# Peptides against a protein of PDB entry 7Z53: the designs that were tried, part 110

Target 1, 150 residues: chain A of PDB entry 7Z53
Amino acid sequence: PRIKNQADCIPFFRSCPACPGSNITIRNQINALTSFVDASMVYGSEEPLARNLRNMSNQLGLLAVNQRFQDNGRALLPFDNLHDDPCLLTNRSARIPCFLAGDTRSSEMPELTSMHTLLLREHNRLATELKSLNPRWDGERLYQEARKIV

## One batch from the design tools (peptide; made by RFdiffusion4, then SolubleMPNN)

Design b2_p25_5_s2 (from b2_p25_5, 10 letters changed)
Fold by OpenDDE base, seed 3:
Structure b2_p25_5_s2 (fold): chain B 150 residues (1-150), chain A 25 residues (1-25)
Amino acid sequence: as target 1 above (150 residues)
Amino acid sequence: DELEREATALARAVPQPDRSHVPIY
């Protein structure tokens, strides 16, 4: 390694291998994502994650937003709750956790974080408008219909 | 173009982890 100090190492997990046959010379990873365009980067590809990304405190069909920070009154991505949070480990003084999104890379680069944030805002805008137009819709229907539009 | 401008502005506002001290092997 070019840097001798190893005290600042962060956890890194390699994707699980796909081993379709006995004569495989190239390691491929298992595809854990949906294969169709469904905005899974926003909503997640797995049901447990999808539920964690939702605001379940009401019947408005909204995605969860950051509870600590806002951007001039506008919503930001919620923080994740990781045991060994790499965002906290890389800069311990800042005390900023990684963001939670459908894509695990949401905190990897600012541009990606920004795009996720915009899509979060758009979903919540759509869900709010749909609620106004359809007052009798429950939170599940609002969420699903907003998701279909995004 | 507006979306790109907003995304760029937001990128500057969002707190990011400092990776300057991550070991390179």
Scores: peptide ipSAE 0.000, ipTM 0.246, DockQ to the pose 0.046
Fold by OpenDDE base, seed 5:
Structure b2_p25_5_s2 (fold): chain B 150 residues (1-150), chain A 25 residues (1-25)
Amino acid sequence: as target 1 above (150 residues)
Amino acid sequence: DELEREATALARAVPQPDRSHVPIY
């Protein structure tokens, strides 16, 4: 390590080694911060952003969803509220604002947008199921447990 | 109680990173 005195180090790990099955000789990294799958792009890596990505109007532990549009009843990423929104400026005819997501590139790459949308849907599905199974859980616990499962 | 056990079982079925074997370098 760069810091030789490990006694002064904070034992914080962002990733763990993973050598599954036949690939025992190839060390992969798994997310150690959030869940087994690194979904930090969905939840945000910082607390202020993470809070903005949540639906705080209830105790269901849900992520925020688009309030204007749905995909045949399925949730879409919420819009951001940006002053001088670059998405509105790039295509003035479409009038589609930038998406709010844990990754700022969510409005730049359709593939990333799609993945974030799927993971948002999965989180909300999990949180809903967890609420059904555990009616006494509050929104924070539901959110955290769903996040761990994703 | 049964639903809580099922939820706990589902949560346990999800692989979690083994932090005990992470080398501190």
Scores: peptide ipSAE 0.000, ipTM 0.180, DockQ to the pose 0.030; fails the geometry check
Fold by OpenDDE base, seed 4:
Formats: sequence, structure tokens, C-alpha cells
Structure b2_p25_5_s2 (fold): chain B 150 residues (1-150), chain A 25 residues (1-25)
Amino acid sequence: as target 1 above (150 residues)
Amino acid sequence: DELEREATALARAVPQPDRSHVPIY
């Protein structure tokens, strides 16, 4: 690097280019996270996050849901446990923490929150249905199969 | 058992979309 004092640098790394199979003039980056379509916004791209997003208290293969609030009996996203929770800072009177989802932006826009909530509900619906069809499936299998469908 | 009760409760709480046009693989 031209700047020797790296302490003064904001780390900004350019992703490696994907190998163009054809005469593609557009530089695409290699996806080093997950599949192009794997609903990682719901499930997370990292194993620790993925585990935190799951309801591990049972073998139903469910995603974790909010324990404090429901929408007329329907699940909401669980709250995250952030040290400096920006959601708590934004509206101190409401005292509503940020939501936990696969995408860290889940609480930045209500539309995104809604989509995450919808997909969480859909996963849980699918997992529940899969459990009914396959009573002997364990939670991991239910989770993975539901995830494949989403 | 508790798992069955929870699964049943969840199934009732979550809307069931029309699957007539959505294949499940």
C-alpha cells in the first residue's frame, strides 16, 4: 500500500473478479459468501449467525421468533442483542431493539423487516408442514429442507 | 406431546397460502 501507516486507513478491499466464461465486459465479483440464491438474508451466511436465528429449543426445525411480541398471533422477528443497539438509540421512548435476521439491515427499513418477517413465517410454516408429513425427521433435517424450499 | 402441540399451534398461527400454483420439491 502507498500509505505506510495503516492505522489511518479505512479498510476497503476489492473483491476478486469472477472468471468470465464468455466475452463479458462487465466485471463481476466472486461470491464468497453463499449461493446466489439461498435466502441468506433470512438464514445468515455464517454458521454462528445461522444458529442464532434458529429455535434450538426443540426439534421442529424452526427459526427463532420474537418472545415478547406477536402480530395477532403471528410470529415476528426475534430481537437482536446488540451492545449499542441503534434501534434503541433511534427511538428511546419505544424501547424496541433491533431485529435479528440473516441480513443485518433487517431493521433499517420497515419494508425489509416485513420481508424478513414474511420469510421467517414461511420457513416456519414449511417446517411445520414438513414435520407433519415426516414425523420422524429431526430438527436439522426439517430446517434444511424448509430452507431449500424457501 | 409438547412438540406436537407446538407444531399444531404454529400451523394454526401461520397463514396457509394457496399452493395450487406452487410446486413443492
Scores: peptide ipSAE 0.000, ipTM 0.150, DockQ to the pose 0.053
Fold by OpenDDE base, seed 2:
Formats: C-alpha cells, structure tokens, sequence
Structure b2_p25_5_s2 (fold): chain B 150 residues (1-150), chain A 25 residues (1-25)
C-alpha cells in the first residue's frame, strides 16, 4: 500500500541494489562500508562521519561521548542529530535520540549499542594511555594510534 | 567473562527506543 501520510512513517530508506555479474534474480545490496578490517563500526567509513564521531574540543584524540547521560561515570555513545529521528518517533515519551556511531545500526539492537559503547570506551582508554606515554603526541596522532590498536 | 557481563549490564542500562509495533497503514 502507498503510505501518503509521511508523518506516521519511520524514515527508513531502502538501500541501493547492487548488480553483480550474472545473478540478477536476487537483489543484492551495495555495501558502502569499508571492506578491510578497520573497526569502521566505531570510526565510520566516511570522513565526515569520522569527524563527527571525534571529540574535537581538545587534543586528546578521543571519540565523542554523550553529553547528557553517563553510566556510573562511564561514557555512553553520543546522540545523533537527525531531522526525523526514528528513535524519537518510536518512543516520544522517553525523548532519547538515536546514538551516533560508525555503524548506523548502533541504536537498532541493544547488543550493538553495548558493543559500540565498549569499543568507544576502549578507544578513549587507549588514547588516554597513549597520551600519558607520549605527552608530545597531538590529538590526531593519538586518535590514529588508538584506532590502529582497536 | 567480564566483557560479557559488562556488555549485558550495559544493554540493560542503555535507553532503547520503544519497539512497540508501529501500525503500518
């Protein structure tokens, strides 16, 4: 059925189809993620997203953390800034936006949210330790070196 | 084991969107 009222819709978009070779009978999806093991689920596969995931307010090489909530003093994923936030639409009373991570699915499953949060914490831990060991490193180097370890 | 416990605890603590069935009209 054609849904005319967009206000009642959760704004999910179908991924673009891939046209690999001879098998046109099965709709495959275009993979927009990096194909190599680079923890892109944490850091993003695109530069604009990667920048948005970083704490750019200092030279500590940290990932951005939630500014509203913490877990007993421990960091949570930052919120995304979506025009039509599906997380806000699904639970209007809670007023909890979707989380921002390298993987857009970070808010779809609690397991993913948890793993992304742990990896964010691990990155920030590593960056902090690297800073203590290498006080002369700038934020970019700290970020990149921590990213390589994760 | 500790990571799994932390992940489980975090999964319970993190606010999740209400996944109640949205009627598709």
Amino acid sequence: as target 1 above (150 residues)
Amino acid sequence: DELEREATALARAVPQPDRSHVPIY
Scores: peptide ipSAE 0.000, ipTM 0.237, DockQ to the pose 0.045; fails the geometry check

Design b2_p25_5_s3 (from b2_p25_5 with T1D A2E K5R E18D K19R W25Y)
Fold by OpenDDE base, seed 2:
Structure b2_p25_5_s3 (fold): chain B 150 residues (1-150), chain A 25 residues (1-25)
Amino acid sequence: as target 1 above (150 residues)
Amino acid sequence: DELEREATALARAVPQPDRSFTLTY
């Protein structure tokens, strides 16, 4: 391997190659994500994931937040529940699991973690404001309308 | 509809929250 210090690497596998019709020698990867327009990086591209990303304990249309940690009272991404959590394996002393987001790469890059956290907060802010403006809306409508605005 | 448009406009007019944060791994 080109990277000599493997101890600091997150153990994830390379994506499958895509085979475009072009004779380009540069390797392309398959894209399993939906379009960026639907904000699937935040909400998930699949229904089971999308449900896991939501706070289903109330009718506020909120996304799920971390239950262990907060940032000065502000929400953080919830933790995922992985059998062999690569984040735990990478730094066993920290004991911080991978974050759960619509994009599985949310814990692979700090930039993504930050962006996902901001978008999570923005969604929840919007849902809260929409609830204030429209008290009759249920959790599903609040969630969907906030999602449209994000 | 008009209600949704108004809700969207008002939601965007609300002051943005403090987006400063610190993540520790």
Scores: peptide ipSAE 0.000, ipTM 0.174, DockQ to the pose 0.039
Fold by OpenDDE base, seed 3:
Structure b2_p25_5_s3 (fold): chain B 150 residues (1-150), chain A 25 residues (1-25)
Amino acid sequence: as target 1 above (150 residues)
Amino acid sequence: DELEREATALARAVPQPDRSFTLTY
């Protein structure tokens, strides 16, 4: 192998293969994402992930935000809680975990992290404004209506 | 255009992991 130092290896998993039939010449992946434009990169494509991305401590319909860091008072993406966190493994001295988002690639490039952060901020802004306009709405309705706008 | 500028500025502010090698897909 080109890389001799295997101590720096990180866990990497391939997508599950689709099995279209008996004559498989090309390996295709199973689609685990929604097939329509629904901002699943922000909200997740699976219910358990979607719930983990939400701030469930109140009825404001907000997405969860980082509890350790802020950008000049503005929200950042929350950290994930992975057993073998590849972000921690790649730079153990920095002690920066991977970010939690609807798209698992949110920590792969700064540009994507930034876009996810902006969309998170926009959702929370919308949910806050919707709460102001509709004080009787509960957290679920606020979240869903903000999600529809994003 | 404003969104792109803000995204670029934010990219510098967001903590990122540092990799010693580039993965090829």
Scores: peptide ipSAE 0.000, ipTM 0.245, DockQ to the pose 0.049
Fold by OpenDDE base, seed 4:
Structure b2_p25_5_s3 (fold): chain B 150 residues (1-150), chain A 25 residues (1-25)
Amino acid sequence: as target 1 above (150 residues)
Amino acid sequence: DELEREATALARAVPQPDRSFTLTY
């Protein structure tokens, strides 16, 4: 580092650049999370989170759904289990925790909440259809195949 | 038969929601 006194620094790290193409004039960062197209906003970018997002109680390959609420019979995102849940602080009377999704911002904006909910529903729909078509598929295969389609 | 059993088991295992909830921000 150019600055030797690290105590005076706010530790911002610049990501590595992606390989420049011949006509690329913009420095792009290497994606160090997941593939560009893997719906990581739904499924998470890390295995522990991905597991928490799944319904592991059965072999249907489903994502976890809210256990307290439904939208006219339709699934909602499961609640997260945050120590200091900002959603509980936002509206204390409603006592609605933050939603758990692959994107930590899922509860910050209604649009994200809606999109994640939609994609969760779509995944579960796909997994259900895949199960119907392939009754012998286990939950892992159903989950992964549905994920590939999403 | 297995699918039906599993679906039935799932249906029985799903808790009934406290209420129908529409998220409004």
Scores: peptide ipSAE 0.000, ipTM 0.176, DockQ to the pose 0.075
Fold by OpenDDE base, seed 5:
Structure b2_p25_5_s3 (fold): chain B 150 residues (1-150), chain A 25 residues (1-25)
Amino acid sequence: as target 1 above (150 residues)
Amino acid sequence: DELEREATALARAVPQPDRSFTLTY
């Protein structure tokens, strides 16, 4: 991957202070997964890909999940829809297509697959919680706010 | 409204690059 925008520094914060403007006076910490793992790769760097990675069937701000498989009730990365899918060609017996992710290497390295899966789950968890806290938020706002937290 | 403010404050606590920030793979 290449960073195009050289004007921005890459933050490496493990956690950030969270001080609400409400009556809560205790300083909290929020994990900055994006700073450490660069979760931006989960969302895609291009708008068309980013849209394909989203669940657009509702206004919940969720990322798309696998429709065929789950990990003991937990979400997995969705499959891509590739003509001449290289994953299917590589292991014809397994019949597992390539995953759709922001990083094309997600199907090449199990470590990336695992991390993308984890971050997808976290995004969807956050979006769900944000919806509970803010019932009037639309799907776009939920998605963007969850993405900011990840 | 209070919950919305708290959620928004938490969301903004994590610095994010500008939308102009783009990665290429």
Scores: peptide ipSAE 0.000, ipTM 0.159, DockQ to the pose 0.031

Design b2_p25_5_s4 (from b2_p25_5, 7 letters changed)
Fold by OpenDDE base, seed 4:
Parts: C-alpha cells; structure tokens; sequence
Structure b2_p25_5_s4 (fold): chain B 150 residues (1-150), chain A 25 residues (1-25)
C-alpha cells in the first residue's frame, strides 16, 4: 500500500474484477451471487436476523409469515417487534406494525414490501414442494435448498 | 441411490413463473 500508516485509512475493499471478454473499458465486478436476485434481502445477512425470519416452530423450512393477516390465503410478511415502531406511529388508527424482512427498508418502501412478500411466498412454495419430494429432509435442509433456488 | 433421488427431486421442484399479483394496503 502507498500509505504506510493504515490507522489513517478507512478500510474499503475493492472486489475482484471480472474478466472482460470484449473491449469493455469498464471494470466490472465478479458476481459471486448464486442468483441474479440477491436473496439476502429476504433471508437477512446476519444469522440472528435470518433465524427470526424463519418459522422455527416446525421442520418445514418455511419463512415466518404474518399471523394476523393473509392475502386471500396467501402469506404476508411477519410483523417486527420494535420498541418504538415507526409504522405504528405513521398511522395510529391502522395499528399495523413494521414488517420483518431481511432488508430493514421493507416497511419503508411498498415496492420492497411487495418483492419481499413475493419472494417469501416463493420460498415457502419451494420449501413445500421440496418437502413433498423429499419427505425425509429436515427443516434446515429444506430452508437452505429453497434458499439456493430463490 | 439416495443422492440421485434427491437430485432428481430437486430438479423437479424447479419453480415455474407465477402470475403477477398486486398488493393492496
């Protein structure tokens, strides 16, 4: 490094470049994601959050769903348990708490809410199908395999 | 044999595109 005193540096790490096949002058990063969709927004980037997003009451590998509301039988995002829930403050009459998702912005943007809901449903669909195909799989395996597909 | 069955089952579980839906709040 040009700067010897690393204590003065803000640690920014540059990702590895993708090999440009053509006359691409723009340095692209290697996409290390397993899918085009970064599902970390659904599953969380940290283990404690990831666990909270899961339905741990059974071995079906499902994500947690809303216990109060459904969309014509379809799952909705579970509510978070925030001390000072800003969603409750936004519309006090509605009494709708913030949603719990991998992305903390899930309740700030309806688009994110929708996408998270969609992907939650897809995960649960996949996990359910995987369970039917593999009845002996435990909840962890079902969850991880469904996550890989999403 | 079990691994092959599992792989086959996984392949069968590949999702098909679902219909779009609209969330209304």
Amino acid sequence: as target 1 above (150 residues)
Amino acid sequence: DELEIEATNLARAVPQPDRSFTLTY
Scores: peptide ipSAE 0.000, ipTM 0.222, DockQ to the pose 0.028
Fold by OpenDDE base, seed 3:
Structure b2_p25_5_s4 (fold): chain B 150 residues (1-150), chain A 25 residues (1-25)
Amino acid sequence: as target 1 above (150 residues)
Amino acid sequence: DELEIEATNLARAVPQPDRSFTLTY
């Protein structure tokens, strides 16, 4: 079989291989992610990404939310700002960018997108409640404490 | 449960890209 519409191709990258030593029979990947338990899918495993996922416009410790769309008044995941956005390229008429999340798969699987959205909402709810209970806490403290609870 | 139901409903509401392609054999 041959793909005819190559204009709709999505870039796909394999993770770097781990080289534990001699006599490697099975290819293993380097673990570039933190553990699942720390909710890296929501907060990101890398510091630059983690910062981009936060709402830095205030000191409320919130995660960034979508600025164009809401779900009946509830927050959705923010869009990424990619030069060659694969989500826009795959459906040019829809004009829907890829979502920005800690896990890059958030735009590949609707179920994962939904779960990330729920956890984002929960984080922001927790941060808001923590601010109410602790008015003296700054945005960093609120963010970290909410993250610990999630 | 309630979380799964809400996640399912959100999956319908969230805009998704179309990744369709054609193959020749």
Scores: peptide ipSAE 0.000, ipTM 0.233, DockQ to the pose 0.040
Fold by OpenDDE base, seed 5:
Structure b2_p25_5_s4 (fold): chain B 150 residues (1-150), chain A 25 residues (1-25)
Amino acid sequence: as target 1 above (150 residues)
Amino acid sequence: DELEIEATNLARAVPQPDRSFTLTY
């Protein structure tokens, strides 16, 4: 680790061990900050990216969704706006650009695409419910509280 | 005035995944 002196470190833990009672002895790492599922990758690690991932057109605290496609009425990940988009260059006939997501690998791995999509949907669901429960909350509060729950 | 409900209360109402669930491949 970069920091060798731990005497003045603050005890901040992002994950905790989870050992289910099964015969599987492998210790899982569970998000110790907010929820069982670590969805931090969905929101982006940097503020500029995080803002781009949000729907800023209203005060509903929602993540941005695809404007061209839906999955039977369900949200999909929004497309990025890249010059020389590698996804477009890879398959020129499909004309599907790369996804905008907190994880840069979202367009490379279908598993990540699926997980990001699921968690995006869950965030938006939670934000919507929070808005219903707290009509006076602004978009920032809705977003942050939904993010904490996810 | 509308009563604010804390996010923690909502979190409790949201079903959490079973920590004992294991996918078998």
Scores: peptide ipSAE 0.006, ipTM 0.298, DockQ to the pose 0.027
Fold by OpenDDE base, seed 2:
Structure b2_p25_5_s4 (fold): chain B 150 residues (1-150), chain A 25 residues (1-25)
Amino acid sequence: as target 1 above (150 residues)
Amino acid sequence: DELEIEATNLARAVPQPDRSFTLTY
């Protein structure tokens, strides 16, 4: 099959091939994501991304939330800041940028968007609860402890 | 079940870009 409308394509880049010691004829790809257990889909696999995903305006250990949209007062994923935002290019009329999450696929599938949003909310809920239980904890500790629980 | 329902409802509520395209086979 061939995609007819190339203008509506999401720009995907193929990862580098992995060379396992096996004689498997099927091409393997390098995995750039950290393990699922560390919840990198929420927190990011790289430190710069992880910092961008956090709310650094206070000491509550929260993840950043969307500043334009809410769901009945509940948080949504923040928007990314891309020079050539592929989400904006796919539908200029909607003017919806790509979401920022630990997994770059967060804007590719509604299921992932929803799951990431729920986990974002859960983290912030946990951080808030931990702050109530431990008022002396700073934002870094709240963030790390909430991350461990998620 | 509740989480699944919430996730489904959220998927409908969250703004998503139109990423439709045509395939030829």
Scores: peptide ipSAE 0.000, ipTM 0.242, DockQ to the pose 0.043

Design b2_p25_6_s1 (from b2_p25_6, 13 letters changed)
Fold by OpenDDE base, seed 2:
Structure b2_p25_6_s1 (fold): chain B 150 residues (1-150), chain A 25 residues (1-25)
Amino acid sequence: as target 1 above (150 residues)
Amino acid sequence: LRLLRERAARPNPASYAKPSLEEAI
């Protein structure tokens, strides 16, 4: 590897290249995400992931939150369940797994983690207020309406 | 709050444009 100090590295893989044409001078990446406008970084671009990101224990239309940690009473991103969790491998003593979000990079950059956390909180705030305004709405409607605002 | 009330009151959610992140926050 070009960088010899691997102790400081997060073990993630580079995205596959996209080769739409004959010009391979500039490397492009395959984009598997949905529209940027639909906040797929928060909700996921695929249905199985989207379901895993939701709190399905009630009819409040909430996104799942961390069950182990909170930030002064405020929600944090839930943990992922990876077989070879790179976050656990980078700091074995801390035993903090990678966060789960619509974007798999949520644990790779603190800025992304912060933004994902804020948007998670905002969704749940919106869903809660929508429930207050519309008590008869079920969890699916609350989730979808909050998602449209976010 | 205004956006929330508008969504609560509108008969068809699709009749309103999706607000930007800046407008929603």
Scores: peptide ipSAE 0.008, ipTM 0.329, DockQ to the pose 0.027
Fold by OpenDDE base, seed 1:
Structure b2_p25_6_s1 (fold): chain B 150 residues (1-150), chain A 25 residues (1-25)
Amino acid sequence: as target 1 above (150 residues)
Amino acid sequence: LRLLRERAARPNPASYAKPSLEEAI
């Protein structure tokens, strides 16, 4: 962070402006995501993030799930590991970190969080079914095939 | 189930991979 006095600040980084050389008076944001419908909000647009969103402990092609909490046995989004976590700072008593998803805004609105959670569950469901149908597939193939269906 | 069966019959997983941002730009 560029701000030195952070005692009363929430480290929520503002998007960089998109400033083309044209006389645009309205501030727009730079796009750091894919521009088409590809579920990048779930899987991530960059390879390092995409890998961090996967469960790499097995060959099941699953996305990572929360290791602390479940919803009646159903998966929740994994927690992020932010140096300065906005979610921890906004409600210090709750002590709940921000969720990790392909979209960095996944914890900003409950509606968005719920959609990410549903899509996470759907991916893992699909990967599980694909493994049942194709026992010889490795984790990479299961992941990619499930990702394609979502 | 139809989609799952169709995917099960496909031998080449690389053909069904969605591109990353780096691949799409």
Scores: peptide ipSAE 0.008, ipTM 0.298, DockQ to the pose 0.027
Fold by OpenDDE base, seed 4:
Structure b2_p25_6_s1 (fold): chain B 150 residues (1-150), chain A 25 residues (1-25)
Amino acid sequence: as target 1 above (150 residues)
Amino acid sequence: LRLLRERAARPNPASYAKPSLEEAI
């Protein structure tokens, strides 16, 4: 390490570089999560999270939506269940917990929240249309097919 | 969160409806 006094350092770790296939001068990190284009920000990169993001109450292949609030009938992201919820701490009067999405940063930036919300709605729209086109598809198939389209 | 709450309180504006999958494929 270049810094001798490690006690004063905030521990940040640099990811290992991906092996360049060509004479690429740009250092890319190894992706140890999901593929580049799988909408993991919406669906999650880990199976437990992915399950929590789904509406498992039916076989419609839907993502879970907020049970308390809607945007004029349109879905919002479900709330997370955090022990020390920073969203609750930020504005104690509002009493609105953080949203749950595939990206843990979904509640940190409103723009990101909006994008996740949009993609949530799009997934559910697609799943609904796929259900209409394929009434015999179960929830898993609807979910996966909609996910592939997103 | 604040912006989303504010939007939720507003009337739903007219939006572009995407074509159905049946129409698109």
Scores: peptide ipSAE 0.000, ipTM 0.164, DockQ to the pose 0.033
Fold by OpenDDE base, seed 5:
Structure b2_p25_6_s1 (fold): chain B 150 residues (1-150), chain A 25 residues (1-25)
Amino acid sequence: as target 1 above (150 residues)
Amino acid sequence: LRLLRERAARPNPASYAKPSLEEAI
């Protein structure tokens, strides 16, 4: 049957194709899943998103964490604030919103969610350690230095 | 701690990074 209400669908985008040669019969893709060099999937590639992913309530250079849930005291990804949240729509009883991350697919694949969570934790760990080492650094410096290390 | 300092001194990965997952969308 045709799905009539597409608002309940989770948007999933395929990675961009990579055509290193003349052979177009085999579709290769950019190796995005293993390219963590800049960790832009964690921090966001755009400044407005990057700001929303940060904890701006202090000068600790931390990324924002979930305010409702923790994993045995460990941080989880923050929830997004979508008007028509597909995660809420797909399972109305669970009432779990989509996660907010640099990668919009963070809630679509458990593997991605896990990786984003780990890198979130690593950033915050690094920022915390950097704060200890450099007490005079402000939140921006801590954030950027931690991001550089990740 | 020494490793952190050493890593902090390296160039910004964004200058030579491959396309990220976000960029590949």
Scores: peptide ipSAE 0.007, ipTM 0.289, DockQ to the pose 0.028

Design b2_p25_6_s2 (from b2_p25_6, 13 letters changed)
Fold by OpenDDE base, seed 1:
Structure b2_p25_6_s2 (fold): chain B 150 residues (1-150), chain A 25 residues (1-25)
Amino acid sequence: as target 1 above (150 residues)
Amino acid sequence: LERLRERAARPNPDSYAQPSLEEAI
């Protein structure tokens, strides 16, 4: 890739290609992936969901992370608590529930899961930096300011 | 970091922290 130093970059991914019809000769994009610019899929569009996606155990303005698994010390999406969890039903041997995100499709498409994970990590990174710069800010302000930057 | 500093310098009108009594004097 052209950019060698990617440490300070926010990753951006294009939507997956799709061909809806036989007569469509142009490559379309999956709309679910296009919406990543808005970031509402990370934070949730409804307040009850948005609260459930936050870490309310402290005043750091963080999003909730998985409590069972990590990726080499890095955060993963938290699990949802669905009664009839489709992720558990599709692969009974794996025993892995669906992830919780602002978009319910996050567990249906691995591409969405990956992107949501990255944006989760970015939010928490920003909130951490903001706390360092503004140690007197409470969790609500840290969360809101980090969300504005994302 | 520069963007973070700029954001830090902007008071959020919806979430002003009340100064301590000592800071208010």
Scores: peptide ipSAE 0.015, ipTM 0.325, DockQ to the pose 0.028
Fold by OpenDDE base, seed 3:
Structure b2_p25_6_s2 (fold): chain B 150 residues (1-150), chain A 25 residues (1-25)
Amino acid sequence: as target 1 above (150 residues)
Amino acid sequence: LERLRERAARPNPDSYAQPSLEEAI
């Protein structure tokens, strides 16, 4: 191979191709996301991921936030728990893991990280307001209603 | 705020379950 030093390479997964019946020379990818409109980049497109993105320590319907860092008092995305964390491998001195979000690209593009952070904050704001308006709602109701509004 | 109030008044019968990867393709 052209690149002999592969020690600093990171794993990268590309989605499977779609194979339509028509003869299309351009490779189309399978859409692994539910939709952009439903904010699956924030909430996840798979149920296990969606559950991991939630704060399950209470009945407030909140998304999980970073437990180590804040942005001047405001929430940041939680860290993922990967065995071979590519973010840790790319910069060993920084010791910052990849963020956990509904979009797997959240840590690959700083622009997405910022957007997801803002939407995380917005969800939690909405859930908090909904709790104030409806004190009897449980965490599931608050989460779903906030998700629907975002 | 108006949207919040409107949504708070709705019964919301849907669970909004997300489709699996297999269902999404």
Scores: peptide ipSAE 0.015, ipTM 0.338, DockQ to the pose 0.026
Fold by OpenDDE base, seed 4:
Structure b2_p25_6_s2 (fold): chain B 150 residues (1-150), chain A 25 residues (1-25)
Amino acid sequence: as target 1 above (150 residues)
Amino acid sequence: LERLRERAARPNPDSYAQPSLEEAI
């Protein structure tokens, strides 16, 4: 949705497009990230959480994405696996659990959810790009390198 | 901290799905 109040905007800058080369379906971008950001809210500050935030089904170094919902084809945060999920309790009819993120507050504040979602997408974009550039890298390497760039 | 550890101890099924490249980005 269009943000009306600029004060509520997330300062996310889209990188410039690169030549698609062999991939015509996904927009390739030049990595414009030059500074390290403390993205512990995205990746998790603890190893067990960090692992749960990753997609471990392949060697692509991706963060886990929601398996039930997408935003016009774009990734959303994965759901958490809570026994007493407060998000489910808030609205029984909606049956939407809390999101899983590096910050437990991700589902408490929509602003955080949005930011985390964007950074999730950015990580996965970077990991995908790195895989293209370095096809022999395993998932761990891709994940770590993408994390460092974010 | 304990809450984090507790929930992290439970495997998340979303972590084991293979999204398409389009879904991942």
Scores: peptide ipSAE 0.009, ipTM 0.317, DockQ to the pose 0.347
Fold by OpenDDE base, seed 5:
Structure b2_p25_6_s2 (fold): chain B 150 residues (1-150), chain A 25 residues (1-25)
Amino acid sequence: as target 1 above (150 residues)
Amino acid sequence: LERLRERAARPNPDSYAQPSLEEAI
């Protein structure tokens, strides 16, 4: 996201400036929009997390997807494996763990969940298309090129 | 899709010369 009037703004998460008076909603929106623009929250901000978000079972350059659930045949975010998973604790009857995403808030705000899901799908779509266009590319190349396009 | 084709069509020797995710943020 881009804040147009940055005269009195301060740096915010991911070097996106935020103006004083921003509330949690605005901040989340900024973060979400930043993630939408650069997709960094989908891929993870740190390399260990980024690796965990990838599907390493093949050379397709895909992000990992949920292995238990799909949305009408479409991918969902993978589950995290947290000790004392707060999502499990929040609703014990639902038994749904927190999602694993580049943003730790992915399970906290439905908008983020949706956005991350969409970008996950888009990445995997792009990687698939890139594979078709460049059959000799390995998973790393596919992943990186798809990431750059997203 | 067109952007995909464009990127696929051009050589990209700098594919791995970009900053890490941490540095890009």
Scores: peptide ipSAE 0.015, ipTM 0.378, DockQ to the pose 0.028

